# Peptides against a protein of PDB entry 4GMN, part 259

Target 1, 375 residues: chain A of PDB entry 4GMN
Amino acid sequence: RYANITLLALVTLASIGTDFQETLVKGNQGSRESPISAADEEWNGFDDADGDAMDVDQKSSSGEDQEEDYEEIDVKEDDEDDDDDSITSEMQADMERVVGADGTDDGDLEDLPTLRELIQTAVPQLIRLSNLPIDSDESLTIQSHALSALNNISWTISCLEFANGENANIHNAWYPTAKKIWRKTILPILEADSADLKLATQVTSLAWAVARVLHGETPTDGNPHRKFISLYHSSKQQAGGNSNSIEEPEDPFQGLGVKCIGVVGSLAHDPAPIEVNREVGVFLVTLLRQSNNVPPAEIVEALNQLFDIYGDEELACDKEVFWKDGFLKHLEEFLPKMRTLTKGIDKRTQPELRTRADEALLNLGRFVQYKKKHA

## One batch from the design tools (peptide; made by RFdiffusion4, then SolubleMPNN)

Design b2_p26_1_s1 (from b2_p26_1, 16 letters changed)
Fold by OpenDDE base, seed 2:
Structure b2_p26_1_s1 (fold): chain B 375 residues (1-375), chain A 26 residues (1-26)
Amino acid sequence: as target 1 above (375 residues)
Amino acid sequence: SAALEEIKKSVREHQLFLARLQIGSS
């Protein structure tokens, strides 16, 4: 009885977290910046005021487009308006306030009651439930659902902009809770050294969501970046031996490898310890050097993480890691490989992967040029 | 466990790789 009520509550909290994320995404789509597109922003470096727009003369090579007359099969998508009435009017009002809130510096969530209750009431219980002793299949199920709910809530919050002091009230309320999730949920699961790849994927997804907000302020105790790097390598060794057992997610970007890269990349941001940054940066650059055996989505994520970590020349990691360890040479040598990789992705079968690879290729070119100018 | 030994192996291989990169930059 109690287990079923707990499971229903956890499923409901996971749904609320998803609905809140969807509402945030829809709210942000009304403003043309999808929260996914913040990763899709063309890396322009710092605005050098010298607007020498290199006129890239797009020589239109007139390839003879054989117009293969693909009959538009007008598949009437029956818009089953599944009126997902799950989005409460209170959640909508909270999202409208989050999108409309001028940065009131008060870390008070008085005006965000749903988000307040999620952070202050729900998340502490989810942390408790995720950290139960595993002694039964019921306790495993409770842990999995608690991790799913924590993941959805943490991802939703990680889709908010915080970089310019936006949403400072939410950031300030979330920050101590995010650290608590890390210390009480993520670290204990990573330390248990479970061979359960499902659990590892769940905890890694949660770790990424948490690390996307905490960045280099994520607790470095026990060197969690090394655990995620080890998990990355272990996942590749298992996939190579038993290709049949783990349904690779249909979405290439939902893979455990991508999630591991996203976590360690986020952990390496300033103010991360330079040694943590170095270990992660070397890991990421190594993936590029070994790209022939690395999934394209992991290469895209590794590139984006490298741009975000080393995009600012004023950071200590630029001098002490990027330049000192000769990363520019590796990135420059990777450019022709990235062009080949990107061109090898079929636009028809993998449109998202192709788009994100085209963007990462463009950004890699710009990043290499920027770093050469600032050498 | 076998998983712990693979993790320790991976960490050691990564540390050896880091050390090799630092030696190659020197």
Scores: peptide ipSAE 0.008, ipTM 0.368, DockQ to the pose 0.019
Fold by OpenDDE base, seed 5:
Structure b2_p26_1_s1 (fold): chain B 375 residues (1-375), chain A 26 residues (1-26)
Amino acid sequence: as target 1 above (375 residues)
Amino acid sequence: SAALEEIKKSVREHQLFLARLQIGSS
């Protein structure tokens, strides 16, 4: 009886987190593509106002339009009005205010009562539920649902812009809570060294969402970047041995490998310790060198993380890691391999992966040129 | 909202459940 009430609330909190994310994505799509696709913004460098537009004269070779008659599979939208009215009018109004709010500097969420209750009331309970002693299948189920709810809430908040003091009130309210999730939920689960791949995937997804806001200010206690690098390697060893179809997620970007790369990339941003940055940078560059055995989605994520980490030449990691460890040479040597990899992705079967690979290839070319100019 | 009040109610019921789980693990 109590377990069922517990599970119902956790499912409801997970739903609310998803609904907020969808509302935020839909609200931002009116002005910017999805914040997860905001990595699809062409990396233009920081200061190259004078970038001569290389007139890539893409002479459109008029290949004959074979009108392949796509039979419109009339997917009857069965309007199952699943009135899952989980999005309350108050929650929608809070998300509409968040999308439109120039961040006031006061960490007061007076104007965001639903978000305030999620951060101040719900998250502290979810952290407690995620730390229950695992003594039964019921306790494991409660932990999994608590992690799912924390993941959805954390992902939703990580989709907000915090650059230049945007949403500063939300950032200031979330920041101490995000550090608490990291120290009280993520680290204890990573330290337990469980062979449970499902739990590892859940905690890694949550860690990525939290690290996307905290970046290099993520607590370095116990060298979490090394734990995620170890998890990456362990996941690859398991996938190669047991043909137990752990259904690779249909979405290539939802894989544990991509999530591990996203976490460690986020952890390596300034003001991360230079040693942490170096270990992550070497890991990412090593994936590019070993690209023949790495899934394309992981290569795309590793490239995007490298651009974000080393895009700013004023950062200590540019001189002390990027230039000192000779990363430019490895990126330049990878450019022809990336062209081959991207061309090998079927646009029909994997359109999203192909688009993101084409963008990452374009950005790699620009990044290599930028770094050569600023050498 | 009704959902937020249900969540608050559920969180209160959870605090009682968590307190019972913590007491049962002692």
Scores: peptide ipSAE 0.009, ipTM 0.425, DockQ to the pose 0.018
Fold by OpenDDE base, seed 4:
Structure b2_p26_1_s1 (fold): chain B 375 residues (1-375), chain A 26 residues (1-26)
Amino acid sequence: as target 1 above (375 residues)
Amino acid sequence: SAALEEIKKSVREHQLFLARLQIGSS
C-alpha cells in the first residue's frame, strides 16, 4: 500500500518533469537553431510484470481485533487524474513563463511557485528516496523511480539558459540542490560499485543533467570523472561479450557511452582542477584516436565536449592541457576520419545522428582553424 | 524496519506536496 502511493507520487513527479522538458524543448526550438538533444528518456511505462500473485499463505495468527478504523482513504482514481492534469498545467505555465521571460527579471522564485516547490520540496524528498537502504525489490523500484524523477527535473532545469546571468534566480535556487543531488544521490551510488547496468545508466543520466549546470563546479571529491571513465570502459566490455545486447536504446545518443562522455566532459569545464581536465581531455582525445571502434554518437559527443572545454583560450586548461598535451594535432589528424565517419551515416535510417555528425564535422573544421590561428 | 518508516514519512511528505500543488491550482 505505502509503496504504491510512493510509486504513484514518483510517477507523477517524473511525468510532470517530462511535461516540463517537452514545454522547454518546444519553447527553445523557437530561439535556438541548435537542437537541444534533450535526452528524451521516454519514461518507459510500467512493464507489465506478470501478476504472479505469490500466494502468501494467510497464516491466521489470531491476534486480537483492535478494529483500528482504517479510514479507507478512498483514493478515487478519477480525482487523481484530474489533479495530475491540474498540476501539470500549472507546471507548464511556470515553464512557459521561464521560456517567455526576457532574462532581465531578477525576480525571486515567487513568480515560479511550482518550480520552487519542485526544487525546495520535491527534490529533497527524491534525494531521500534515492538513498533508502536497498533491502527489497520494492526499495530498488523506489530508488529507480526517484532517480527517474530527479533525472527529468534535472534535465528540465539543464535546458534553461544560464549564460550571461539568464535565469539567475533559478540557477541560484538550483545550484545548492544540484550539489546536494551530486553528493547525496550520485556519489553514493557510484561508490556502491553496483554491477546493475540499469542503475548505472540512470545515475549517469542524472549525473549528466546535474553536471550540465554545475560544470567544473561539480564536487571533485572521490574523483567521479574516473568512475565514469571506468564505467564507460566496463560498459564497452559487457556489450562486446554478451550477444544478449541489453537493448541498445533506439536513440544512439541515449547510450551509456554517450552519457559517460557527457558527464566527464561537463566535469572538465573551468573551474575544474587541471588534473581532472587533463584526464578527461586525454580520455576524449583517445576516443577520437580509437574512432574505428567507437560509435558515431559517442564521437559526436566527445567532439562537442572538446569544443566546449577548450573553446576559450583565456582558460588555464587551454595552455596547460590543450597546447601542452598537443591536442590540436590529434584533432587535425581526426578531421579526415570524421569526414569518412559522417559520410558513412545513412540520412534515411539515422537522420538525427547524421545531422549532429555533419554539425560536429563542421565545428571540428572551424575549431582546428581557430586553434591554428591562435597557436 | 527503519526503511519502512522512512518510506511512510516520504509518502506523507509527498502527499502533502501534491496537496499543496492542488491548493495552488484551486
Scores: peptide ipSAE 0.005, ipTM 0.420, DockQ to the pose 0.017
Fold by OpenDDE base, seed 3:
Structure b2_p26_1_s1 (fold): chain B 375 residues (1-375), chain A 26 residues (1-26)
Amino acid sequence: as target 1 above (375 residues)
Amino acid sequence: SAALEEIKKSVREHQLFLARLQIGSS
């Protein structure tokens, strides 16, 4: 009885996290760039001061915007005091504030009551449920649903802008909770060394969402980056041996390999220890060198992570890792391979993968050019 | 949408659960 009620609530928390994400995506659709595609941002770190703008005459095909006249169905708000509309309205109002806040407000989470309750009340319970002793199939199911709810909440928060002090109130509230998820949920599951690839995929997805906010401030105790690198290699060895193709996710960017790269890339950002940065950087550059045996989506993710980690020349990792370990040469040698890889992706069958590969190829060209000017 | 009705149903089920968790933690 209690377990069925617990499962229902975990499914609901996972749903709420998805609805927050959909609301953020819809709010940001007013700005053309989907926040989930943080990888689709042109790496703006290069002042192309001297780039001869090849006028690619992109003829604006004026697609006639068929204004589909969505008849406003005047849903008469029958003033039934159904307490249920209050939560959805409060949740929507919180998301509209997060999306619409030109967020110079160092404001307290007092103005975001639904998000506050998710962070302060729901997440601590989800962490507890994810750490229950596994003694039954029911406890495994509870753990899986708790991880799914934590994943959806953590991903939603990781889609918020925190640059330049934006959403600082949310960041400050989330940061200690994110560290608690890492230490209490992620690390214990990674230390249990389970051969369960489903559990490994769930914990790695959650770890990526958490690491996208914590970056190099993610707790380095127990060298979690090495565990994710090991998991990456182990997942490739299992896929080669057992013809039980774990159903490759229909989305190539939802694969365990991509998630492992996203985690370790995020962990390697400043202020990560230089040795952590080096081990991750060498791993990522090694994937590019071995690209013939690496899925295109993992190459795209590995490139984006390399741009983000080594885009700033003022960081200690630029001198002590990027230049010292000769990464520029490997990136330059990879350019012709990336052009071939990108051209091999069919725009009709894999439009997203092709777009993200075209962008990663463009950014790789720019990145190599920039680093050559600053050599 | 049918999705929004499932969400509303899920939220009601969750409130009943959170209320029961609070009662079970006392």
Scores: peptide ipSAE 0.005, ipTM 0.426, DockQ to the pose 0.021

Design b2_p26_1_s2 (from b2_p26_1, 14 letters changed)
Fold by OpenDDE base, seed 2:
Structure b2_p26_1_s2 (fold): chain B 375 residues (1-375), chain A 26 residues (1-26)
Amino acid sequence: as target 1 above (375 residues)
Amino acid sequence: SEDLEKIKANVAKYQRFLARLQIGSS
């Protein structure tokens, strides 16, 4: 009885969280289709100052106005009763507060009671449920659903802007809870060294969501970056040996390899220990060197992580890792390979992968130019 | 039991909230 109620609530939490992860993935896809990831604007290394006006000669090719008669497809508004599951006036007021949050530095979510109850009441119970002894298929199901719910909550919060002190109240409330998820859920599962790739994928997804907020402040105890690098390599060895098609997720960006790269990249941000940064940076650059055997989505993620980690020249990792280990040369040598890789992606069959590869190629060119100017 | 229904309700509320925050920031 208690187990069935726990399962039903976890299934509902996981379902709500899946719909939310899909909405976040679509929102992050949609907000990445809109070039306004605010994170891309804050890369202070794109000084737009060298606007060398390449005179794009406007050759006025008078292409004939084919008036394609857009037939007004009378899309019958089928009034599907979308149960407009009414945002409570409280939630709408909380939305206006999060969007309009003048930085009240008080980490008190007094104005966000729903979020407060989620972080303070729900998440600690999900952590407990995700870290239950596995003694039955029921306990394994409970763990999986608790991990799914934690993943979705953590991804949700990781899509809020925290740069420049934005959402500081949410950040301050989440930060200790995120560290608790890491220490009590993620690390114990990673230390169990389970051959369960489903569990590994779930915990890696959660780890990425948590690490996207904690960055280099993620607890380094037990060298978790090495565990995720090991998991990356192990997943590639298993995929090559067992023709058990682990159903490669239809989305190439949902693959375990991409998730491992996202985790270790996030873990390597300042103020990560320089040795952690170096091991991750060498791993990422090694993927680029071995790009012929690496899925394009993993290359895109590895590039984005390299830009985010090494975009700031004032960081200790720029001098002690990027320049010292000669990463610029590897990035420059990778440019022609990236152009070939990107051109090899079919826009019709893999439009998202192509768009993100075109963007990563553009950013790689700019990043190499920036680093050459600041050498 | 009551805590779990409260968790479920709060998570559902929060997810609807943030789904609309992301739509409103686009």
Scores: peptide ipSAE 0.019, ipTM 0.513, DockQ to the pose 0.027; fails the geometry check
Fold by OpenDDE base, seed 5:
Structure b2_p26_1_s2 (fold): chain B 375 residues (1-375), chain A 26 residues (1-26)
Amino acid sequence: as target 1 above (375 residues)
Amino acid sequence: SEDLEKIKANVAKYQRFLARLQIGSS
């Protein structure tokens, strides 16, 4: 009985996240002509296959006003002061300075009560449900639905603009929660090293959604970028051997390989450690060099990540990685290969993939020209 | 928007459901 109740709650949360994402996408299309091309990833809802909508008969039982005393669950803040001082006091002070000293923008979502309830009430429970001991098929199902709900909420929030202090109240409310999802949900599942490709895909999707907001401020504990690079390689080895019909997602951009690239790309943004940036940059450039054996969607994502990571010449990674490791040469040598790859995509069978590849090819040409002028 | 009202209605369904979960787990 409890499991069905939990599952319905989780499905409802996942649906709320999707409905909110669609609303945000429709709202943003009115202001900026830039198609948030990542938002048209229709999270095709749970297949309506088992459409036994139990008609919960609204019997209007007029039961009495029992004032159930909300026992304040004294959440003992176990202040485990893990003083991992690796966030230099200078970075924290510069964050405090860029967040100008004026308003108590205490992530007060007074005007956004629905989003407040999702972040403050729903997400902590979803984190707990995702961390239940897996002792049954029922606990595995609960974990999967909790991850799906966290994914939809996190993706929805990642569709907001946070640049230049836009939506600062939402960012400030989400940021500590996003770090909590990373540390309490994503890392433990990645460390369990499960051979479950479905679970790995769900966690990687969630990790991408979270990392699209946290970027280089994502916790570096346990070198998560290396775990996702390893997962990328492992996924390619499994696809070549057993014809276990994990149906490749109909959408080439929903593949585990694309998601791994999206995660590691997001993790490599400034202020990520230069060594993390280098390892990711080398991985992405290596995909371009090996492009004959790489799906076109993964090449498109790898290019977009390279443009976003190395687009700013003022960042330390431009001098210390992009120029030092000779990435411009690899990008220039890849231009003719990208033209061939893009022309090989049939516009009739894969119109979206062709459009995104045409855009990535255009951007690659512009990026190479930009970097050559700023050399 | 109708979408925001739908979201609020779904959150209110979820909250009532969480309350029922807490009541049931005691």
Scores: peptide ipSAE 0.019, ipTM 0.527, DockQ to the pose 0.024
Fold by OpenDDE base, seed 3:
Structure b2_p26_1_s2 (fold): chain B 375 residues (1-375), chain A 26 residues (1-26)
Amino acid sequence: as target 1 above (375 residues)
Amino acid sequence: SEDLEKIKANVAKYQRFLARLQIGSS
């Protein structure tokens, strides 16, 4: 009984997170063509396909009419209808405040009751459920759904602008919760060293969503960047052997390799330790050097991460890693390869991948020119 | 929108679940 109720709640929370994200994205599309990172469509909906209604012929067994006089407990239908309209108005108001272009003063999280309840009430329960001992297929299912719900909520929040003090109230409320997700959900699963690629993909997606907000302030305990780099390499070794078992996601940007790159890229931002930044930067530059064996989507993500990490010359990582380790030379040598790679992508079959590759190629040319002027 | 109705239905399901969890923990 409890497990079925818990499962239904987790499915419901995962759905809320998706629906909230879709609504925020639709609201924001009216103002900025910011490239929506491909994280949006990870709702592998339950294929309602096997609705083969087995006509269970209800044989009319004429069991005797024992008129048990069920006393009509007059359960007053308290008018649950009025409370239901209030929730929609609050949720709509929360969305309008988060998406709305009016730089009205960063209202307290008290003014965002739905988002407050997601962060303060839902997420702590999801963290608890993701930490249950795995002793049954039911506990594994609960963990998977808790991770999906945490993923959708974390991705939704990571799509908010926090630059220049925008949404500072949401950032300040989310920041301690994001660190709690990292320490209580992500790290224990990574430390368990499971061979389950599905679980690894779920935890890596969640880790990317969390790291997109925490960046270099993500807890470095246990060197999680090395765990994700190891996971990247392990995923490539498995794919090279048994081509049959990993349903490659239809979206090239939903691949475990892309997610690993996104996580480690985000972890390497300032104020990350210089050694973390170096290890990640060397990993990303190595992908570009080995680009003949790397999926185009992973190259696009690795380039974007390199631009974001090393775009600011005032950061310690510019002098201590970018210049010291000679990254500019590798980026310049990669330009002709990127042009060839981008031209090899068919605009008709892979329009998104082609668009993002054309953008990454343009940005690579600009970035190399920028760094050459500031050398 | 149809999306807001889905969100509403999901929130109401979640609230009913939370209420049941609180009742089951007391």
Scores: peptide ipSAE 0.016, ipTM 0.502, DockQ to the pose 0.023
Fold by OpenDDE base, seed 1:
Structure b2_p26_1_s2 (fold): chain B 375 residues (1-375), chain A 26 residues (1-26)
Amino acid sequence: as target 1 above (375 residues)
Amino acid sequence: SEDLEKIKANVAKYQRFLARLQIGSS
């Protein structure tokens, strides 16, 4: 019963996150549909009122007091078990600290009480549910739905403009929570090294959404960019050996390879460490060199990431990586290959992929010309 | 179930709030 309610709540949170994304995207597109007089009903989350139902009737079995004098075997409690409880207590203290102590005034979202409640109340619960031990198919289902809800919320927030100080209140409220999702949900799942490609795809999608806001301020602990590069390569090796149709997602841009590129590209932005930027930049440029065996959607994403990372000439990564490692030459040499690749995409069968490839090809030509002028 | 109706009511409240966010971005 509890698990079914939890599952339904998670599915609902995932749906809300999708509706939120659609709402924000429509808002930015200037489709002023008539102001729905949004009634002043605050969303106070889910009413947790039904938590009372696990009255386990402790039947008082009156077992008789047999005073068997079991000698105190002084079993030295080897203090090895303290490591597991530390994670829960730190998670709880970090939950309380994210709610209380970082002086981002809770007032910054006064006008956005439902978004505040989503960030401060719903997301921490989703983080907890995504970290439950997987002991059953039910626990795996709960984790998958928690990850889906976190993904939809994080993707929605990542569609907001935060450049130039736009939406600063939302950014400030989300930023600590995004770091918490990274540290408490994404990193543990990546470190568990699960052979589950479905789970890997879910966590990588979430990681991309989070990293699209945090960029180079994403925690570098455990070299997450290398983990996602490794996951990219591992996913390609598995697809090559077993002709078991891992159903290639109908959308070529929803593939695990594209998501890995999106994550590592986002991680490489300033103020990322120059070494992280270099390793990612070399990975992306290597995909372009090996483009004959790389899906077109991954090439499109790799190009877009390279433009975003190295578009600003004032950044340290331009001098220390882009120019120093000779990336311009590789981009220029790739330009004729990109023209061939783009022309090879059928507009009738893959119209979106063709459009995005035509745009990436246009941008590549402009980017190469821009960099040549400022050399 | 009552739980499903509560969840639907909360979804509807949230959707009404999202409609306000569209107004603030204009």
Scores: peptide ipSAE 0.020, ipTM 0.515, DockQ to the pose 0.021

